# Peptides against a protein of PDB entry 7BDX, part 268

Target 1, 212 residues: chain A of PDB entry 7BDX
Amino acid sequence: EMGAAACTLLWGVSSSEEVVKAILGGDKALKFFSITGQTMESFVKSLDGDVQELDSDESQFVFALAGIVTNVAAIACGREFLVNSSRVLLDTILQLLGDLKPGQCTKLKVLMLMSLYNVSINLKGLKYISESPGFIPLLWWLLSDPDAEVCLHVLRLVQSVVLEPEVFSKSASEFRSSLPLQRILAMSKSRNPRLQTAAQELLEDLRTLEHN

## One batch from the design tools (peptide; made by RFdiffusion4, then SolubleMPNN)

Design b2_p25_5_s3 (from b2_p25_5, 13 letters changed)
Fold by OpenDDE base, seed 4:
Structure b2_p25_5_s3 (fold): chain B 212 residues (1-212), chain C 212 residues (1-212), chain A 25 residues (1-25)
Amino acid sequence: as target 1 above (212 residues)
Amino acid sequence: as target 1 above (212 residues)
Amino acid sequence: MEAFIEELNRSGRRLLLEEEAESLR
């Protein structure tokens, strides 16, 4: 309870750039983000099948942690920190996204995907994430999720790859050969306007790349 | 570990006024400070005799909590919140300061005393604290601590009482009859310059009140 | 409505901020 409360407050205030700078300017950031990864991993490993303890203190705590990572990654210095100093956390997030089943821990998935998306704004971060083993299969695994928000953030992450020629060129063959085009096309017809827009934009970006 | 890390970061960033406002502006502040009191109480109750687990995660967590309360109380809106909405936390802090032996949990005592001192800057807070049962005996109990920092913050809290005529008048008889004058005089000769100064200032304030 | 604060970065891409855990409810 108390840990979850404290972490949730920290999450809330981490929406401020100055708070992110303060978190990172201290000597405790490195330890905090190391333990964050371990805590998230332990939580996911404790899940049995499709059981979701969404309202537990543990869940709240992990959601807050993922939220903090997201907000840190939203700031330039935060991205720099994560990409340079907390790569293991990024590895953990990627792993956990792979370990979670479609529909499992949807809220956590969304937060983790948001964090990765923010990291992907930094070219160095995008390179690191995209060069992770199984990255392309992971994207498609995640895109199989029935949740529109999960899919939205996957599409955004895919778009980050597609829009960066240096990154896309390395995976272009694998990407094209495995692209779930029909799934993306279906999403472009979604009643969820955000998902619809993201899918449409990605399809436009992909078309542009085919003509070049 | 993770809770302590999160709480410690929250403590660090709570040194900012804007962060305090953000903490209090959310819907979670009331719950957080309620649980804070309970957590601190549970920690102190778990202590067996003079055993100090100073380096434990639990200790770190409780220190961070006390630090957050201190930083919240350092801000006007934070004092307002504590005095209006978190009186039980103030009661808990007073109780815990009474329950701790001289030399026991010195760091926690210091933080709790700092928080009470900050609260005492608000007249409503000072009134609330000083009207607590056993407040004057508690001050003298705390002043028996061998630690100079504990004594320093006790002297500051005493000074807050003495300098406020409306508050002092209510306790003046009890205060004068129980005042550990020799102890304060000894502190005015301390090699600790902060303690020395605080004791000297208090003695001057007391002399001024005797002549009026 | 998920309380996503989307900020535009210098590249014109949107960054995602999540302020509160309750936004996911």
Scores: peptide ipSAE 0.055, ipTM 0.798, DockQ to the pose 0.048; fails the geometry check
Fold by OpenDDE base, seed 1:
Structure b2_p25_5_s3 (fold): chain B 212 residues (1-212), chain C 212 residues (1-212), chain A 25 residues (1-25)
Amino acid sequence: as target 1 above (212 residues)
Amino acid sequence: as target 1 above (212 residues)
Amino acid sequence: MEAFIEELNRSGRRLLLEEEAESLR
């Protein structure tokens, strides 16, 4: 309980750039983010056995950790820190997104996808994530999720790849050959207006790239 | 491990006034400080049985909690919050200071005493603490500690009482009748210069009050 | 300079801050 409460407060205050700088400027940042990855991995591995109530203190603790990573990645110095000094954490997030089944741990998936999207705003971060083994298949696996928010944040991450020519050119063949076009077209007709807009924009971006 | 790391980071960033305002401005502050008191109490109660290694993750976690309380109390709005909304936590800190033996949990005692000193900077906080049952006997109990830093922070708290006429007048009879003058005189000859100075200043303040 | 270049190159893409994650709490 106390650990979850402390971590949730740290998540809340980490929305400030000055707090992110304070977290990263200390001697404890590396250790904290190393243990963060391990803790998230342990949590996801524990889900296969027990009906973990989504509202458990453990779930709240892991959500707060993912939230902290997201807020750190929202700041330029935080992105630099993650990409230079915490690559193992990024690898862990990618792995965990692959290990979770469709509809499983939706809130955690959204937070992890938000963190990866924020990292992908930096070209160095986008290169690192997109060059990860199985990244393109992982995107399509995640788009099979029934949750609209999961799919929304996957589409945003796909858009980050498509809009960066240096990154897209390296993976363009695999991307085009495996693209779940019918799924994205279905999302462009969603009743969720955010998902609908994101899918429409991505389809327009893809059409523009076919004509170039 | 992860809880202690998160709490330690929260402690570090709570040195900022803006972070303290962010902690207190949220809907989670009351719950956090309630659980803080309970966690500290559970820790101190566990010390009677196991040789708790002072360097345990549990010890580090509790030190971080006490540090957060200290940093909150260092800010005006934080003092107001503690005195208005977290009186149970202040009562818990006073109780735990009484439950610990001389030389036991020195670092925790220092942090708790620092928090009480910070609270005592506000007249409302000083009134609340000094009107607590057994406060004067507790001060003398704590002055029996062999640790110079514990004794230093006790002397600072005594000075806060002595320098406030409205508070001191209410307790002056009990204070004068029970004052461990020989102990304070011994501290005024300490090899620790901070303890020596604090004891000398307190003796001068007490002499000034006898002539008025 | 990198932050400014990132902001220019991705001016249409908003960073996802905790405010968007509050609905997930």
Scores: peptide ipSAE 0.044, ipTM 0.779, DockQ to the pose 0.053; fails the geometry check
Fold by OpenDDE base, seed 5:
Structure b2_p25_5_s3 (fold): chain B 212 residues (1-212), chain C 212 residues (1-212), chain A 25 residues (1-25)
Amino acid sequence: as target 1 above (212 residues)
Amino acid sequence: as target 1 above (212 residues)
Amino acid sequence: MEAFIEELNRSGRRLLLEEEAESLR
C-alpha cells in the first residue's frame, strides 16, 4: 500500500522538468531505475498465475513506475540518462512488451510504449531501440493487440522509425517484407479517431517513402 | 526495496516548495499521509521484537516518510495542511516519540522532531502540539535521550513554546514545576557546539521570562 | 522556449506527457 502511494506521488510530480532534473541529479537515479526494471519484470512474471486484480496495490505501483519512466523520457536529459545509463531498463521494457499477450495488461503496455516513444525522440534512443534484437517482429506482435490505445502507440513508434532515414534504411528490407499492411489499413478505418489518424498518417509516410 | 527507493526519491524532491505544492494540490495527499502515520506506527511497534537492522529497507522507507513530512512542514501551505487535515499523523508522531526509549531509533526521532519543529513555526501548529495530552512530560522524556541531536531538536521545540507567550502562558505552571534545569545546564556545557548554543539560548530565554 | 522546442521531435511531433498517462488511471 504505502509503496504504491509514494510511487504514485512521485509519478505525479515527475511531470515537472525540474523534478526530473532533481531525480537525475542525485546519486540514487541509477539504483532506482535498476530496481524499477526488476520490479516490472517480477510483476509481469507473476501474471501467469493468479489473476492480479487490475486495481491491486501492486498494479498501481508498477503503473506508477512506468509513468515515471515516461515522464523522465519526456525530458531531453532524461532521455540521455535512459539511453546512456539505464539501457537494461529499456531492454526490460522491450522484453516485457514481448512477453505480454494481446489484451494482457493493456494499461502497462500503453505506459511502456509511451516511454519508448519518448525515448525514440532522441536519435540515439531511436537507434538503440530499433537495433534491439526482434524489434520489428515485436512491433507487429504488439500491433495485433485488440486495444486501440496499444495499437496507437505502436503506430507512433513505427512512425518514429519511418520518419528517420538513417534508422529506416537499416531495417527497410525487413520492414517491407513483414509490414502488416492489411492490419494498418484496417486501423485507418477504425472508429477510434486517434487510431484512424495515426494509421492514415503512417500509410501516407510509407507511400512517400516508396516514391523516393 | 522498490518502495524505499521511490519514497527516498520523493523525499529528495520534496525539498522543493513547488513539489510540496504539487503533492498537496492532488487528491492523494490525505491518503498518503494517513498511510504514512500507520506505516510509521507499524514500524515502531515491530521494534520490540527483532533487531531491525538500521540499514534495512524498512528503516530507509520510514526515514524517507518522516523526511517527507518534515519537508512538507517546512512550507507554509504544508503546515496548514498537516495542522488542518492530517492531525492524526501529528498525534501519531507525538505518540511514537513517547513509545521510543532513550537511544532507540535516534534517526527517526530526529526526523520526527524536525517535523514537529517545522509545524510549530505555525502558531496553529504550535498550539495543537503543545495542547496535546502529556506534551510537557514528553519533552522531558525526550530530553533524557543520550543522543545530542535528539536533545538539540527537543530544545528547539521547547524554545518554540517559550518564545510564544500565548502558548507558554497556558503551560507556564507545569513548565516551571517540571523543567529539568540541571539537564539543560549540563547541555549548555556540552562539547557539541550546536547543543551547547541551543541550551544556552534557551536558558537565556527562560531567564528573560522570569524577570518579566 | 527551450521546453517548447524539447516537446517536438524531429518530425514536429509532441512528446507524450503524464497528463495522457494519468487519464489511463
Scores: peptide ipSAE 0.028, ipTM 0.778, DockQ to the pose 0.056; fails the geometry check
Fold by OpenDDE base, seed 3:
Structure b2_p25_5_s3 (fold): chain B 212 residues (1-212), chain C 212 residues (1-212), chain A 25 residues (1-25)
Amino acid sequence: as target 1 above (212 residues)
Amino acid sequence: as target 1 above (212 residues)
Amino acid sequence: MEAFIEELNRSGRRLLLEEEAESLR
């Protein structure tokens, strides 16, 4: 209980750039983010056995951790820190996104995807994430989720890859051969305006790449 | 482990007034400080049975909690919050300071005393603390501690009482009858310059009150 | 919870602006 409460408060205040800088300026940042990855992994592994209530203190704790990572990644120095000093955490997030079934832990998936998207704004971060083993299959696995918010953030991450020629060129063959075009087309007709827009924009970006 | 790490980071960033305002502006502040008191109480109660290593994750966690309370009390709106919305926490801190033996949990005592001193800067806070049952005996109990830092912060809290006529007048008879003058005089001769100064200043303030 | 998550992660939504700022450097 107390850990979840403290972590939730830390998450709330980490929306400030100054707070992120303060977190990263401390000697405890490395340990914190190391344990964060382990804690998130332990939580996801525990889901295979027991129907943990989504509203449990444990769930709230892990959501707050994922939120902190997202807020850290929203800051340039935070992205640099994650990509340089917390690569294992990024690897863990990618792994956990793969381990979770469609429809499972939607809120956590959204937060993890937001963190990856934020990291992907940095070319170094985008390269690191996109060069991870099974990255392209993972994107399509995540895009099979019935949740519109999960799919939205997946599409944004896909767009980050597509919009960077240096990254896209490395994956272009695999990307073209495995692209779930019908799924993206269906999303472009979604009643969810955010998902609809993201899917339309991605389709436009993909068309532009085919003509070049 | 993770809870202690998160709480320690929250403590570090709570040194900023803006962060304190952000913590208090959230709907989770009340719950956090409620659980804080309970957690600190549980920790102190656990010490009677097992020699908990002072460097344990649990100790670090509780130190961070006490540090957060101290930092919150360092801000005017934080003092108002504690005195209006978290009186139980203040009562708990007073209780725990009484339950701890001389020389036991020195670091925690210092942090708790710092929080009380910070609260005592507000007249409303000072009134609340000083009107707590057994407050004067508690001050003398704490002043029996062999640790100079504990004694220093006790003397500062005593000084806050003495310097406020409205508060001192209520306790003046009990204060005069129980004042450990010999102990304070001994502290005024301490090799610790901070303790020496605090004891000398308090003795001067007490002399001024006797002449009026 | 969703509204709370959205409010706390508002910085994460503004990130498209940081990409524009890095591309201009």
Scores: peptide ipSAE 0.035, ipTM 0.761, DockQ to the pose 0.048; fails the geometry check

Design b2_p25_5_s4 (from b2_p25_5, 14 letters changed)
Fold by OpenDDE base, seed 5:
Structure b2_p25_5_s4 (fold): chain B 212 residues (1-212), chain C 212 residues (1-212), chain A 25 residues (1-25)
Amino acid sequence: as target 1 above (212 residues)
Amino acid sequence: as target 1 above (212 residues)
Amino acid sequence: MDEFIAQLDRSGRRLLLEEEAESLR
């Protein structure tokens, strides 16, 4: 309980750039983010058994951790820190996104995807995650989720790859061969306006790349 | 482990006024400080048995909590919050300071005393804690500690009472009848310069009050 | 959950990429 409460407050205040800088300026950041990855992994491994109530203290705790990572990744120095000093955490997030089934742990999945998107704003971060083994298959696995918000954040991450020629060129063959075009087309017809827009924009970006 | 790490980061960033305002501006502050008191109490109750290693995760966690309370109390709005909305926490801190033996849990005792000192900067806070049952005996109990830093912070808290006529007048009789003058005189001869100065200043303040 | 999450939109991303590119110089 107390851990979840403290972590939730830390999440709330980490929306500030100054707080992110303060978190990273201390000697405790490395340990914190290392344990964060381990804690998230332990939580996901525990899901196969007891239906952890989404409102459990453990769930709130892990969501707050994922939220902190997202907020850190929203700041330039935070992205630099994650990509240079906390790569294991990024690997853990990628792994956990692969381990979670469609419809499983939706809130956590969204936060993790948001973290990866924020990391992808940095070219180093985008290169790192896109060069991760199984990254392209992982995107399509995640895009099979029934949750519109999960799919939205997947499309945003895909768009980050497509919009960066240096990254896209490395995976272009695999990307084109495996692209779930029918799924993206279906999303462009979604009643969810955010999902619809993201799918439409991605389709336009892909068409532009086919003509060039 | 993770709870202690998160709480420690929150402690670090709570040195900022903006962070304190952010902590208090949310809907989670009341619950957080309520659980804080309970957690600190549980920790102190656990000390009578196993020598909790001072370096345990539990100890670090509780120290970080006490540090957060101290930092919140350093800010005007934080003092207002504690005195108006978290009085149970203040009562808990006072109780725990009474339950801890001389030389026991020194680091925690210092942080709790610092919190009370910061609260005492606010006249409402000073009134609240000084009107707590057994407050004067508690000060003398704490002043019997072998640790110079504990004694320093006790003297600072005593000085806060002495320097506020509205508060001192209510307890002046008990204060004068129970004052451990020989102990304070001994501290004024301490090799610890901070303790020496605080004891000397308090003796001067007391002499000034005797002449007026 | 959204209230506490710092997100950058596509426009914000572009600005940050420009700033990061300048800072790395």
Scores: peptide ipSAE 0.030, ipTM 0.804, DockQ to the pose 0.036
Fold by OpenDDE base, seed 1:
Structure b2_p25_5_s4 (fold): chain B 212 residues (1-212), chain C 212 residues (1-212), chain A 25 residues (1-25)
Amino acid sequence: as target 1 above (212 residues)
Amino acid sequence: as target 1 above (212 residues)
Amino acid sequence: MDEFIAQLDRSGRRLLLEEEAESLR
């Protein structure tokens, strides 16, 4: 309980750039983010089937950890820290996104996808995550999720890849050959306005790349 | 481990006024400080004799909690919050300071005394803690500690009482009749310059009050 | 959940790319 409460407060205050700088300016940051990855992995491994104890202290604790990583990745110095000094954490997040079933741990998936999106703002971060083994298949696995928010944040991450020619050119063949076009077209007709817009924009961006 | 790491980072960033405002501006503050008091109490109750596992994750976690309370009390809005909405936590800190033996949990005692001193900067806070049952005997109990830092922070808290005529007048009879003058005189000869100065200043302030 | 998440939108990404490009000059 107390650990989850402390972590939740730390998540809340980490929305400030100055707080992120303070977290990273200390000698504790490396250890903290190392243990963060291990804790998230242990939680996901402990999940027995579809039983989402989403309201448990353990779940809230892991959500707060993922939230902290997201907020750190929202700041330029935080992205640099993650890409240079916490690559194992990024690898763990990618692995856990693959290990979770469609519809499983939706809130955690959203937070992890938001963190990867924030990392992808930095070209070095985008290169690192997009060059990860199985990254393109992972995107399609995640797009099969029934949750609209999960799918939205996957589409945002796909947009980050598509909009960077240097990164897209390296995976263009695999991307084009495996693209779940019918699924993205279905999302462009979603009742969720954010998902609808993201899918429409991605389809337009993809059409532009085919003509170039 | 992860809880202690998160709490330690939260302690570090709570040195900022803006972070304290962010902690208190959320709906989680009341619950957090309630659980803080309970966690500190559970830790002190679990201490078997003089075995200070000071380097344990549990000890570090409780130190970080006491540090957060201290940093919150350093800010005006934080003092107001503690005095108005977290009186049970203040009562718990006073109780735990009485439950700990001389020389036991020195670092925790120092942090708790620093928090009470910060609360005592506010006249409402000073009134509340000084009117607590057994407060004057508790001060003398704590002054029997062999640790110079514990004694220093007790003397600082005594100075806060002595320098406020409205507060001092209410307890002046008990204070004068029970004052461990020989102990304070011994501290005025300490090799620790901070303890020496605090004891000298307190003796001067007490002499001034006897002549008025 | 949304209140505590620092998220950059597409506009924020463009601004950051511009700021990062300016800082490298």
Scores: peptide ipSAE 0.034, ipTM 0.810, DockQ to the pose 0.035
Fold by OpenDDE base, seed 2:
Structure b2_p25_5_s4 (fold): chain B 212 residues (1-212), chain C 212 residues (1-212), chain A 25 residues (1-25)
Amino acid sequence: as target 1 above (212 residues)
Amino acid sequence: as target 1 above (212 residues)
Amino acid sequence: MDEFIAQLDRSGRRLLLEEEAESLR
């Protein structure tokens, strides 16, 4: 309980750039993010057994951790830190997104995807995550999720790859051969306006790349 | 481990007034400080059994919690919050200071005393804590501590009472009858310059009150 | 590239708006 409360408060205040700088400027940041990855992994590994009530202190704790990572990744120095000094955490997030089934831990998936998207704002970060083993299959696996918010953040991450020619060129063949076009087209007709817009924009970007 | 790490980071960033405002402005502050008191109490109650290594994750967690309270109490809005909305936490801190033996949990005592001192900067806070049952006996109990830093913060809290006529007048008789004058005189000769100064200043303040 | 990074940065920061974080809390 207390850990979850403390972590939740830290998540809230980490929305400030100055707080992110303070977190990262200390000698404890590396250890904190290392343990974060381990804690998130332990939580996901525990899900196959007991139906962890999503409202549990443990779930809230992991959500707060993922939120902190997201907030750190939203700041330039935070992205730089994650890409340079916390790659194991990024690897863990990618792995956990693969280990989770469609419809499982929706909120956690959203936060993790938001973190990856924020990391993708850094070209070095985008290169790193896109070069991860099974990255493209992972995106399509995640796009099979029934949750519109999960799918939205997947599409945004896909768009980050597509819009960076240097990164997209490395995976263009695999991307084109495996693209779930019918799924994206269905999302472009979604009643969820954010999902609809993201799918439509991605389709436009893809068409532009086919004509160039 | 992860909870202690998160709490330690929150402690570090709570040195900022803006962070304290952010912590208190949310709907989670009341719950957080409620659980803080409970957690600190649980820790102190556990000390009679297992020699908790002061370097344990649990000890570090409680130190970080006490540090957060201290940082909150250092800010005007934080003092106001503690005095108005977290009185149970103040009661808990007073109780725990009484439950701890001389030489026991020195670092925690220092942090808790610093919190109380910071609260005493608010006249309403000083009134509240000084009107607590057994407050004067508690001060003398704490002044028997062999640790110079504990004694320093006790003397500072005593001085806060002595320098506020409205508060001191209510307890002046009990204060004078129980004052460990020989102990304070000994501290005024301490090799610790901070303790020496605090004891000397308090003796001067007490002499001034006897002549008025 | 800089404009694109700036748009992505703005889009990434928009994800951190308290409202979206609160909906996940």
Scores: peptide ipSAE 0.020, ipTM 0.770, DockQ to the pose 0.043
Fold by OpenDDE base, seed 4:
Structure b2_p25_5_s4 (fold): chain B 212 residues (1-212), chain C 212 residues (1-212), chain A 25 residues (1-25)
Amino acid sequence: as target 1 above (212 residues)
Amino acid sequence: as target 1 above (212 residues)
Amino acid sequence: MDEFIAQLDRSGRRLLLEEEAESLR
């Protein structure tokens, strides 16, 4: 309980750029983010099947951790830190996103995807995650999720790849050959306006790349 | 480990006024500080004798909690919050300071004393803690500590009482009758310059009150 | 959940960078 409460408060205050700078400026950042990855991994590995105690202290703790990572990645220096010094954490996030079943740990998936999206704002971060083994299959695995928020954040991450020619060119053949176009088209007709817009934008970006 | 790491980061960033405001502006502050007191109490109650695992994750966690309370109390709105909404935490801190033996949990004592000192900056806070049962005996109990830092912070807290006529007048007879004057005089000759100065200042303040 | 999550819009940032580049011309 207390750990989750403390971590949740840290998550809340990490929305501030100055707090992120303070976290990273300390000597404890490396250790914290190392343990963060391990904690998240342990949580996901402890999940037996599809039934999650979503309201547990452990769940709250892990959500807060993922939230902190997201907020750190929202800041330029935070992205730089994650990409340079916390690659193992990024690897863990990618792995955990692959380990989770569709519909499993939806909130955690969203937070992890948001963190990856924020990392993808940095070209170095985008390169790192997109060059991860199985990255393209992972995107499509995640896009099979029934949750609109999961799918939204996957689409945003896909868009980050598509909009960077240097990154897209490396995987363009795999991307095109495996693209779940029908799924994205279905999302462009979603009643969820955010998902709808994200899918439409991605389809427009893809069309632009086919004509060039 | 992870809880201690998160709490330690929260402690570090809580040195900022804006972070304290953010912590208190959230809906989780009451719960956090309630659990904080309970956690600190549980830790102290778990101590068997004089041997402390000072370097344990649990110790680090409790130190971070005490540090957060201290930093919150350093800010005006934080003092207001503690005095108005977290009195049980203040009661717990006072109790734990009484439960700890001389030389036991020195670092925790220092942090708790620092928090009480910060609370004592507010007249309402000073009134609350000084009107606690056994407060004057507690100060002298704490002043029997062999640690110079513990004694320093006790002297500072005593000074907060002495400098407030409204507070001092209520306990002046008990204070004068029980004052460990020889101990304070010995501290005024300490090789620790901070302790020496604090003891000298307190002796000067006491002399001023005897002549008025 | 939205209250605690900092999100960056990449498209918005690119636009801002383009606007900054235009303002320097």
Scores: peptide ipSAE 0.033, ipTM 0.798, DockQ to the pose 0.026

